# Peptides against a protein of PDB entry 3ZOQ, part 58

Target 1, 223 residues: chain A of PDB entry 3ZOQ
Amino acid sequence: QLLQDSWWNQLKEEFEKPYYQELREMLKREYAEQTIYPDSRDIFNALHYTSYDDVKVVILGQDPYHGPGQAQGLSFSVKPGVKQPPSLKNIFLELQQDIGCSIPNHGSLVSWAKQGVLLLNTVLTVRRGQANSHKGKGWERLTDRIIDVLSERERPVIFILWGRHAQMKKERIDTSKHFIIESTHPSPFSARNGFFGSRPFSRANAYLEKMGEAPIDWCIKDL

## One batch from the design tools (peptide; aimed at target 1 Y65 H66)

Design b2_p28_7_s3 (made by RFdiffusion4, then SolubleMPNN; from b2_p28_7, 14 letters changed)
Fold by OpenDDE base, seed 1:
Structure b2_p28_7_s3 (fold): chain B 223 residues (1-223), chain A 28 residues (1-28)
Amino acid sequence: as target 1 above (223 residues)
Amino acid sequence: EEEERKKEEEEKKKEEEREEEEYRAGRY
């Protein structure tokens, strides 16, 4: 089985659709002919670490990091030992200012994923050195469905939407049930325009507490 | 109103371009 049962039940119909079969065939060629990230085993890591029912928070990214050893199938996250990308550094700066967490010595967000933070990219693969190279190939349709089935879930979800790309997905979210935290992107190009001081982490936890759920331990321990 | 809408669309486009440029530059 490709996914955990909870996600499989929500997404199994997508995998039978022509668009996904075409995507799959494209990916087979790409992985054979090009260097593609993440590793093929890591493509669905966001869904592997966070079950459908365990999702508390969603953080949307665009597509995976396109450098060697960086992407691990989680939005904004990098494998241990990888230099923190600029956006991730800004995420940790905001985390520190928001709730007092120390800046970790690594960039892995796996601890968030394990607590119910779905670290979802809208596009789940990328060609080495070519950002958005797999845009418009079918991933967006699958990830839109992921957003849709979460929006349809009775138990509320918190969506953290950094930047315009993520905010474009707001139309798919039932705001009568779900909470949205919006700001500018953590990118150095936009972070000073609203991301810094947006306090997404404390705000997310405040919503979780109102829902009677355990807050996320956003603080990341050094490795 | 139309000028404000155009300005908002231009600012939106500029922000999207900046985000995409960061991704393209490997400055994720």
Scores: peptide ipSAE 0.037, ipTM 0.652, DockQ to the pose 0.299
OpenDDE base, seeds 2, 3, 4, 5: peptide ipSAE 0.035, 0.032, 0.030, 0.037; ipTM 0.629, 0.630, 0.571, 0.660

Design b2_p28_7_s4 (made by RFdiffusion4, then SolubleMPNN; from b2_p28_7, 19 letters changed)
Fold by OpenDDE base, seed 2:
Structure b2_p28_7_s4 (fold): chain B 223 residues (1-223), chain A 28 residues (1-28)
Amino acid sequence: as target 1 above (223 residues)
Amino acid sequence: EEEEEERRRREEREREERERREYAAGQY
């Protein structure tokens, strides 16, 4: 699937750079020789579901889930029929406590993406069973450019930055135009240290309403 | 002749842009 025109206009120069050509040649070998996630057609799903102009909220992840059938090109999201990972379970627990949403019977966040929630990982691929296996291969430079072009946009964006890895991107965000919601990561190891009770969903909607924008319907229907 | 050359140059640019887009986000 081709990138939408709005993203192509912002990113076209990155794809011609040597680092991205090298990344692509690496990925060709990786997908031929090993099991890589997500499916190659799903790598850019965050940009396919949410146009550059439609971005209201950004949620940064690290890298895709590395188990069979899990990753679908959206941060924290899993395909329907897949058991919810621990961090995603904690996201839904906070969602329930924050705004009263029921816990869904699946882990797909596609309904958020379709409303303008950019579910972006900093690294867009991973080897099966090998977390961070594609770290430092060029994805971070592309995803940094995605953050930069959103920061340069006149229309404000809300960045939700869970944990230190996502919070390191704060230096790239023009805080005179854009809003940042920070907490500890939803991981079981950190969620009790500030993620629970952080109320990121109601806070994001409060900023959207202040900007005169439609709030996000964060509640996810069962399938 | 000039209109046909301009059309050919347009079709070539559109092909090159499509090939660049397919290269950017193409499947492996």
Scores: peptide ipSAE 0.453, ipTM 0.817, DockQ to the pose 0.012
OpenDDE base, seeds 1, 3, 4, 5: peptide ipSAE 0.078, 0.055, 0.037, 0.228; ipTM 0.640, 0.558, 0.465, 0.697; seeds 1, 3 fail the geometry check

Design b2_p28_8 (made by RFdiffusion4)
Pose (drawn by RFdiffusion4):
Structure b2_p28_8 (pose): chain A 223 residues (1-223), chain P 28 residues (1-28)
Amino acid sequence: as target 1 above (223 residues)
Amino acid sequence: EEELEEELEELEETSDFERQEELLEELE
């Protein structure tokens, strides 16, 4: 068993399939022979921090950060102590305009995960310095199933879909129950074309309050 | 300009921030 019960009860059948076994064997070799991010112990951190039952909001990313000291097994977040990349700086600028939070002295979003924000990348590993190097190796098949089981959940889930690749997942989400907040990506190329001013954080909290759920405290505290 | 925008679109949601920064400066 690789995940806590709430998730294992939804996903155990996927981990038994040939594609996962092939992916696991490729990763055992690659972690031993080269530099793979995030650290192997951290691959499933988004699901460890945010159980299936506790998921309030899902923020979909693509692949992990490919530099040393960055990836934590969470979409968009970085380990404390490293420089915040441009897209993450833009997320904090939008958070400041929307909610009013000060800009933090680190980029870790673990606080969000502990409050029910699933920071799910669609690909969970990457070779150092080589973006999208683990594309098509089997992670998409698993993360599509993660999205499927969240879409099947009775209690509604709020999905935040930034950019084109994340918005492609709308087809897998049952919008008769679930909420979608979508905009352009926070990358500097696209942040001033819709992401800025989109107010995703207060909008997510409004959907939660309508459902009688506690809102997320989005502000990140300095370390 | 169109070729630079197409390359930026391919890299937009990647962690290749150095290449994206170079392409944004060239496009400016």

Design b2_p28_8_s1 (made by RFdiffusion4, then SolubleMPNN; from b2_p28_8 with E1M E3A E5R E9R F17W E25K)
Fold by OpenDDE base, seed 2:
Structure b2_p28_8_s1 (fold): chain B 223 residues (1-223), chain A 28 residues (1-28)
Amino acid sequence: as target 1 above (223 residues)
Amino acid sequence: MEALREELRELEETSDWERQEELLKELE
C-alpha cells in the first residue's frame, strides 16, 4: 500500500477513483519527460511523517518549491543546505517574535512534522521553474479529502491558514470541533498586512494545552 | 501582458504563491 495504515484507512477509496488514476498516469509521464519536484518518493512525505491519528496541527501550502533540491514534500520546508526562501524566512521571524526561537541555519521543518504538524500542500508536485504547473490535475481533490477526513475526526485539530488560498478551505472544517488560526500569508508582499504579529505558534500551543495535549516544540535546532 | 509576465517571473523568486495565482488568472 502507498501510505501507512492510519492514512490508508482514510484515503484508500480515493486512490481507486478515476481522477486519481488519471493523476497517476499524468505524473508518470511528467516525471519521465520533465524535471518534477519533489522526488517521486517524497511526494507524500507529509503523510509519512505525520500519521492520521498523530495530526495535531495542519499548515496548508499551495504547491512545492520549483527549484533544484528545494522541495522535500512538506509545505514551506526546504532540504538542509538550501537557502531559506523569503516566506520561510518570515515564518522564522514570526516564530522568533512569537515564542523566542532562534533562527535556524537551515529550512527543514521535519522536526515539526514528527511532532504532529501536518505540512500539507494542496498540490503535491510541480515542474521545475513553473509554479502552479500541476494545478487542477487532481491533487486538490485528494488534499480536500485529507482535510475532510481530519474535519470528521473526533479528536480536535488546529488548522493554521495563511493567506486566501488556504483560507478557502475553511468551509470544509467543522469549527464546532476544530480550531482555526488565520492570517495573511508569510510572503514578503503580504506578511506586514497581518502575518507578522499573528503569533500562530503560541496560539496553537495554547489550544493544544487546553485539549490536554503536549504542545509543539516549534524551535528548530541548527544542523 | 509583458509587464504581467515580468511581474510573475519576479514573484516566482519571492514565493508569493497567492499573487502568482492571481496573475496567472489575468494572463488566461
Scores: peptide ipSAE 0.023, ipTM 0.568, DockQ to the pose 0.108
OpenDDE base, seeds 1, 3, 4, 5: peptide ipSAE 0.022, 0.023, 0.021, 0.022; ipTM 0.574, 0.582, 0.595, 0.595

Design b2_p28_8_s2 (made by RFdiffusion4, then SolubleMPNN; from b2_p28_8 with E3A E5R E10R E21A E25K E26K)
Fold by OpenDDE base, seed 5:
Structure b2_p28_8_s2 (fold): chain B 223 residues (1-223), chain A 28 residues (1-28)
Amino acid sequence: as target 1 above (223 residues)
Amino acid sequence: EEALREELERLEETSDFERQAELLKKLE
């Protein structure tokens, strides 16, 4: 897929590597033979909405939702009209308690992405009904590189890492330059053990203000 | 899905919250 120039400059070498070529060939077969999410045009939506230079905050997810009409190429986000998954509901609950935002009537986080919140999954595709079916196929190497080039950026980035999977990426982040916000996962099974009350949204904005940057408007308007 | 539900129930007893979150994602 075509990427913005800022991301292309950072990732072009990856696209020439054998692992990515093999990934692309695999995906061509998968999309032809299986129902794959998200739509192929939406795979890189996180990079489309948020350029390399515009990244202020990174929120890492695992892989896309695997149900019909859910995934839109952004971590934790669902297309309008789709029922909010439990983890997303808890994200909005924490958002409300943290900075007073109303619970939106949809689950699209596009407004965050447009403001510089990179909503990145470590794996960018999935088979219908088969969570993590594309794990270990090459996406992780690319998304690790995405984290690496952000870590190498001189302008600081805020990484919000919910749960163990995301926190495993800490070793790739230069904490002398960048900020980490960690808590348990927003899942109902873990949210009460650290996610609720972690106030990641206000804390992220506090860091942005410290850097002299505009804060994120985390509140999401109804559609 | 049934197997995942059973595993999730077992994990509730162990308080392995991180793994529970992963399994929930699979069930969503």
Scores: peptide ipSAE 0.024, ipTM 0.567, DockQ to the pose 0.104
OpenDDE base, seeds 1, 2, 3, 4: peptide ipSAE 0.022, 0.023, 0.022, 0.023; ipTM 0.553, 0.590, 0.552, 0.570

Design b2_p28_8_s3 (made by RFdiffusion4, then SolubleMPNN; from b2_p28_8, 9 letters changed)
Fold by OpenDDE base, seed 1:
Structure b2_p28_8_s3 (fold): chain B 223 residues (1-223), chain A 28 residues (1-28)
Amino acid sequence: as target 1 above (223 residues)
Amino acid sequence: KEALIAQLEELEETSDWERQARLLEELA
C-alpha cells in the first residue's frame, strides 16, 4: 500500500489505472538511469504528512525543485540546510508582513504539513537540473484526482492558488463549499504584482475560524 | 517578446532561475 488509509481509500483506483502504471514504469527507468528528485521514498510526502481527512489548506506548486538535496516531496519546501529558493524567501517575507512571523533559518514547511496544510505539487518528480521535465507524464492526472476528491469532501478546504498554473485548477474546485485564496506567484518575477500584501496566511486562518476549526500556526521555528 | 514573456511565466513557477535570467537578458 502506497498511502495511508485515508488517502488510499480515495486514490486506490487511480493506482490501478493504465496511466499510473505507465507513469510508474517511466519513473522506474528514470530513477535507474538519471538523477530524479525527490528521493523516491519522498514522492508522496505531502500525502504522508497530511491525511485526507486532516487537510485544512492546500497550497499548490508546479513541480519539485531540481537541485541536489532540495526537494522533500512538499511544494515550495526545501530540506533543512538547503538555501531558501527565491520564491520561498518571498513566501516568508509575506508571512512576516501578514502575521508577524520571523523568517526561519531553514526552508522546511513540514510543520505546516503536520497541521493540515497539503503542500501538493501537480507534478511530483523532476530530473536533476531540468525543471518541469516530468510534465505531462501522468502525475497531473493523479494530482487532479487529489484535488477532485478534496473538492468532493463535505468538510470545507481552503485552496491557496499562487500564479496561473495553480489557478487553472479552480475549475475543479466546488467554490460553494470550499474557499480559494488567489494571488500572483511568490516568484521574484511576479511577487510585486500581487503576492506581496495578499495576506494568504491570515486569510486562511480567518476562514478556518469561520468554520470553527483551529487556525494554522504558520510561524516556523528555527532548527 | 510575447513568446519570451510566456516562457518566463512558465518558468516562474518552476524555480528555473538560470533560464529565467537568460530570458530576462533577451528581453532587455
Scores: peptide ipSAE 0.030, ipTM 0.658, DockQ to the pose 0.604
OpenDDE base, seeds 2, 3, 4, 5: peptide ipSAE 0.025, 0.024, 0.023, 0.026; ipTM 0.616, 0.602, 0.600, 0.629

Design b2_p28_8_s4 (made by RFdiffusion4, then SolubleMPNN; from b2_p28_8, 9 letters changed)
Fold by OpenDDE base, seed 5:
Structure b2_p28_8_s4 (fold): chain B 223 residues (1-223), chain A 28 residues (1-28)
Amino acid sequence: as target 1 above (223 residues)
Amino acid sequence: AEELRKKLAELEETSDFETQAKLLKELE
């Protein structure tokens, strides 16, 4: 579970702080006494797949899926073989309408992560069947720091902020350096109020091109 | 008002229908 050097250099001081030590102890108890998702080895998958220096785009989620076999440590992403949750289905619908990608036969967004899309939840663990059960336990302070160190990076980042929770983090982002793409959340409760038609994928790639960087291949191949 | 705002935000972003339904009920 060691982080890549680039992330370690940015976050090492956080791991020594009391809040994180308390979080760590809490997690040890939780994983021992209850079913917690994702697998403890997958908690930091977002940082494993996308190094600090390689981040091009950030997509913020709230907390992991709380059903069996779903969460894989990446926001909105589910393991292959898992039925696509409603929000993810809507993400793929917008992807199709935005840039013409086919709807994949799975819900894994690992291919995005490998290209520099940091799929970060603000809370990185959850109890089975209890959404948001680990809210306010310390994760938010760490993930706020992740946003902060990215905001402090000189090389621009694109932040895709779907919904109110993610947009609350906008105050931490230096918009003089970084790009923000905002819309309503892909949830069925909000997608038709602005998410659909927001074209975040083509807009992100347009920013990347302006920065002189390679665009993201957002299209996901079937497994 | 703040509690309502938080519930609305959570309702918007929760990823499962069961939780969404529960939150909707709490808002009614």
Scores: peptide ipSAE 0.030, ipTM 0.663, DockQ to the pose 0.318
OpenDDE base, seeds 1, 2, 3, 4: peptide ipSAE 0.028, 0.026, 0.023, 0.019; ipTM 0.657, 0.646, 0.605, 0.558

## One batch from the design tools (peptide; aimed at target 1 A131 N132)

Design b2_p29_1 (made by RFdiffusion4)
Pose (drawn by RFdiffusion4):
Structure b2_p29_1 (pose): chain A 223 residues (1-223), chain P 29 residues (1-29)
Amino acid sequence: as target 1 above (223 residues)
Amino acid sequence: DVFSPPVSEPPRSPEEQERRREEFDALFS
C-alpha cells in the first residue's frame, strides 16, 4: 500500500496494472543512475498531505520543477529556501490583489495542502534540467484516474485550471456537481492576458461558503 | 511544450547505485 486509506480505496487497482509496474521499474533505474526530481520519497506528497475525503480545491500543474532543491511533489510550490520561479511569483502577486496577502519570504504551499488544496501535477517526476522528460511514461494515465475519482466524488470539488493543458482536463470533470475556475496560465507570457484579475482564491472560497464549508486561509506566513 | 537536451552527469559507483535501488524498493514495495 503506497497511499493512505481514502486514496488507496480509490486507486489501488491502478497500482496493480502493467503500466504502473513498468513505470516503477523505469524510475528505480533512473533514481539510481541519474538525478530525478522530486526526491523519490516525495513523489506522492500531494496525496499524502491532502486525503481524498479532505480535498476542497484542486490546482492542476504539469510536471515537477527540474532544478535542484525545488520540487516537493506538489504543483507550483517550492521548498523553503530556494528562489521563487516567475510563475509562482505571479501566483503570489494575484493572491495579494485578490485576498490581500503579503508576499511571503519563501514559496512553500504546504499550508494550502494541509487545508484541503490538492496540488496535483499531471506528471510526477522529471530528469534534472530536462523539462517534460518523463512525459508519456505512465504518469498521465494515473493522474487522469486521480481526476476521475475526484470527479466521481459526491461532495463537490473546486478545480482551478490555469492554462491550456490544465483546461484540457475539463472533459474528465462532471460539471453537474463540480466547480471550474479557469484562466490563462500564470507564466509571464500569459499572466496579463486573464490570470491577473481572475480572483481565483476568493472565488474558490465563495464556492466553499455556499456549500457550508470552511474557506481556505490562503495567506502564506514567513519562515 | 518546452524541451531541453539531456544533461550530462558523472556516473555513480555500483555500490552507490545498489544502495539507491534498495532505498527505492523500500519506499515502493

Design b2_p29_1_s1 (made by RFdiffusion4, then SolubleMPNN; from b2_p29_1, 12 letters changed)
Fold by OpenDDE base, seed 2:
Structure b2_p29_1_s1 (fold): chain B 223 residues (1-223), chain A 29 residues (1-29)
Amino acid sequence: as target 1 above (223 residues)
Amino acid sequence: GVFTPPVEEPAPSEEEREERRREFEELFK
């Protein structure tokens, strides 16, 4: 099966639907004919690192980085050895100001994922050099379902929604059970308009503590 | 964010396309 059991039980019906079959056929062609990111083995890394039951926090991105060696199937995250993209640099600046973490010498957020931070893009693939090239091809329907099944979960989740695109998903989240942290996007174009000073990391941990959950260790060690 | 556009790569050969297709089918079965 494509996913681990906890996610498979929630999403298996989606993979039988026509939209996903069409998406799959599109992806098969795209990966064969062009350079697509991330590696096909890494597409579902967010779901591989963070089980359905272990999700504590969700951070939504749009689509993967479209440069060589960058995307690793986790929103905002880049593989070790890759220069930190501007948005990620701003995330680490806010992390430093929020809770005092040092800026890591790499951009991998795998340590967050392993602690229950679902680093989910709404679109899970992209053509090299072509941002949003796989928008509207079916990924959004699957990732909407991911949000839906998390919203339906009794155990609360914290959704961190940076920017307008992510915030459009708020309508799918049961705010009677779940918590939402909203701000402008960490992009250099928007970060000064509300992202900086939004303190999403300490706020997320405050909610986790109120729920009797272990907080996230957001600080990332150097490699 | 702003990304540096990558250099365009030549299209894969037919053999490479077939290999990638098989790999994808195995992963997404």
Scores: peptide ipSAE 0.350, ipTM 0.769, DockQ to the pose 0.429
OpenDDE base, seeds 1, 3, 4, 5: peptide ipSAE 0.346, 0.327, 0.375, 0.023; ipTM 0.763, 0.746, 0.772, 0.486; seeds 1, 3, 4 fail the geometry check

Design b2_p29_1_s2 (made by RFdiffusion4, then SolubleMPNN; from b2_p29_1, 11 letters changed)
Fold by OpenDDE base, seed 5:
Structure b2_p29_1_s2 (fold): chain B 223 residues (1-223), chain A 29 residues (1-29)
Amino acid sequence: as target 1 above (223 residues)
Amino acid sequence: GVYTPPVEEPPLSEEEKQKRIEEFDALFK
């Protein structure tokens, strides 16, 4: 099956719906005729690394990086050996200022994912060199459902919503059960308007501790 | 924002495209 059991049980109905079938057919053509990122096997990496039940924190991105070798199916994350994109650099700067972590020599956030940080883009594929090229093709409906089933989960989740795009999903989150951390986007265009100093990492861990859960080790080791 | 420029790749044959379709269909359902 496409997803591990915990996610499959939550999302299997979506894969039977017409919108997803149309999306799938579109993706077949796109991957066949053009260079699409991430690799097809990495599309659902966010769900592969972090099971439904293991989700502690959600960080929403828009769509994957569109350069060669960058996207690895995790929001904001890039494969080792890839230059850190500007937004990711700012994320690490805030991480350093927030909780004292050193800036890693790579941009892979896999260690976060393995600890329960769901690094989810709202759109899970992109055409090479064409940002948002797969916007409005069906991914948003699936990822909305991912947010919905997490919102419906009894065990609380922390949603980190950077920027307006991510914050538009706030209406889908039951704030009586779940926690939201909001700020401007880490993009160079907006980071100095609220992202820097927002301390999302320590705040997330504070919520986790209040819930009696183990905090995230946000510090990333060099490779 | 705009990131690293894409690398140009040679055009795929129809056979290669069909192979990719089959592989994707097998992997992605």
Scores: peptide ipSAE 0.445, ipTM 0.785, DockQ to the pose 0.438
OpenDDE base, seeds 1, 2, 3, 4: peptide ipSAE 0.419, 0.436, 0.415, 0.025; ipTM 0.783, 0.789, 0.784, 0.506

Design b2_p29_1_s3 (made by RFdiffusion4, then SolubleMPNN; from b2_p29_1, 13 letters changed)
Fold by OpenDDE base, seed 1:
Structure b2_p29_1_s3 (fold): chain B 223 residues (1-223), chain A 29 residues (1-29)
Amino acid sequence: as target 1 above (223 residues)
Amino acid sequence: GVFTPPVEEPAPSAAEVAARRAEFDELFA
């Protein structure tokens, strides 16, 4: 099966639907004929690293980085050895300001994912050098379902929604059960308008503690 | 720009296309 058990039980019906079959056929053609990111084996890394039951925090992105060697199937994250993109640099600056973490010498957020931070893009693939090239092809319906099944979960989730695109998903989240942390996007064009000083990391941990959950160790060790 | 500019690559051969399709089918079966 494509996903581990906890996610498969939640999403298996989606993979049988016509929209996903059409998406799959499109992806097969795209990966065969063009350079698509991330690697096909890494498309569902967010779900591989963080099981449905282990999700504590969700951080939504739009679509993967479209440069060589960057995307690793986790929102905002880049493979080790890859220069940190501007938005990621700002994320680490806020992390340092918020809770005192040092700036890591790499951009991999895998350590967050392994602790229950679901790093989910709404669109999971992209053509090289063509941002949003796979928008409107079916991914949004699947990732909407991911948000829905998390919203339906009894155990509360913390959703971190940076920018208007991510915040559009708030209507799908049961705010009577789940917690929302909203701010402007970490992009250099918007970070100074509300992202910096928003302290999403300490706020997320404060919610986790109120739930009786272990906080996230947001600090990232050098590689 | 926010992202690193892409490196131009030649179009894949027919053999490469066939191999990639087969690999994709295995991954998403």
Scores: peptide ipSAE 0.359, ipTM 0.754, DockQ to the pose 0.422
OpenDDE base, seeds 2, 3, 4, 5: peptide ipSAE 0.335, 0.324, 0.337, 0.350; ipTM 0.754, 0.741, 0.748, 0.752; seed 2 fails the geometry check

Design b2_p29_1_s4 (made by RFdiffusion4, then SolubleMPNN; from b2_p29_1, 11 letters changed)
Fold by OpenDDE base, seed 3:
Structure b2_p29_1_s4 (fold): chain B 223 residues (1-223), chain A 29 residues (1-29)
Amino acid sequence: as target 1 above (223 residues)
Amino acid sequence: GFFTPPVAEPPLSEAEREARRAEFDALFA
């Protein structure tokens, strides 16, 4: 099966729906005819690293990086050896100011994912060099369902929503159970208008501690 | 820009495209 059991039980019905079948056929054609990111084996990495039951925090992105070797199937994350994109650099700057972590020498956020941080893009694939090329093709319906099933979960989740695109998903989140951390996007064009100083990492850990859960070790070791 | 611009790639043969389609099916079926 495509996903581990915990996610499969939540999403298996989606994979049988016409919209996803159409999406899959589109992706099959796209991956065959041109360069698509991430690697097809990495599309669902966010769900592979973080099970449905283990999700503590969700960080929403839009779509994958569209340059060679960048996308890792995790929002904002880049493979080791890849130069940190500007938004990711700002994320690490805020991390440093928020809780004192050093700036890592790479951009892989896998360590977050393994601790229960679901690094989910709303669109999970992209054509090389063409941002948003797979927007509106069906991914949003699947990822909306991911948000929905997390919202329906009894155990609370912390949603970190950077920028307007992510914040549009707030209407799908039961705020009587779940926690929302909102700010402007970490992009250089918006970071100084609210992202810097928003302290999402310490705030997330404060919520986790309040719920009696282990906090996230946000600090990333060098490779 | 924030990302590397696209680089031109040589066209794939029909056999290569078919192989990729088969691989995709194997991964997602």
Scores: peptide ipSAE 0.459, ipTM 0.797, DockQ to the pose 0.406
OpenDDE base, seeds 1, 2, 4, 5: peptide ipSAE 0.457, 0.442, 0.074, 0.480; ipTM 0.795, 0.797, 0.517, 0.780; seeds 4, 5 fail the geometry check

Design b2_p29_2 (made by RFdiffusion4)
Pose (drawn by RFdiffusion4):
Structure b2_p29_2 (pose): chain A 223 residues (1-223), chain P 29 residues (1-29)
Amino acid sequence: as target 1 above (223 residues)
Amino acid sequence: EDELDTLEDELDTLEDELDTLEDELDHAL
């Protein structure tokens, strides 16, 4: 068993399939022969921090950060102590305008995960310095199933879909129950074309309050 | 039809390369 019960009860059949076994064997070799991010112990951190039953909001990313000391097994977040990349800086600028939070002295979003924000990348590993290097190796098949089981959940889930790739997942989400907040990506190329001013954080909290759920305290505290 | 398919494959390759370059730039420190 690789995950806590709430998730294992939804996903155990996927981990038994040939594609996962092939992916696991490729990763055993690659972690021993080269530099793979995030650290192997951290691959499933988004699901460890945010159980299936506790998921309030999902922020979909693509692949992990590919530099040393960055990826934590969470979308968009970085380990404390490393510089914040441009897209993450833009997320904090939008958070400041929307909610009013000060800009933090680190980029870790673990506080969000502990409050029910599932920071799910669609690809869970990457070779150092080589973006998208683990594309098509089997992670998409698993993360599509993660999205499927969240879409099947009775209690509604709020999906935040930034950019084209994340928005492609709308087809897998049952919008008769679930909420979608979508905009352009926070990358500097696209942030001033819709992401800025979109107010995703207060909009997510409004959906939660309508359902009688506690809102997320989005502000990140300095370390 | 064959020339159109070849051009579509070349376009897909260029789009993949561009995406990669944008991701690498975005992730730079």

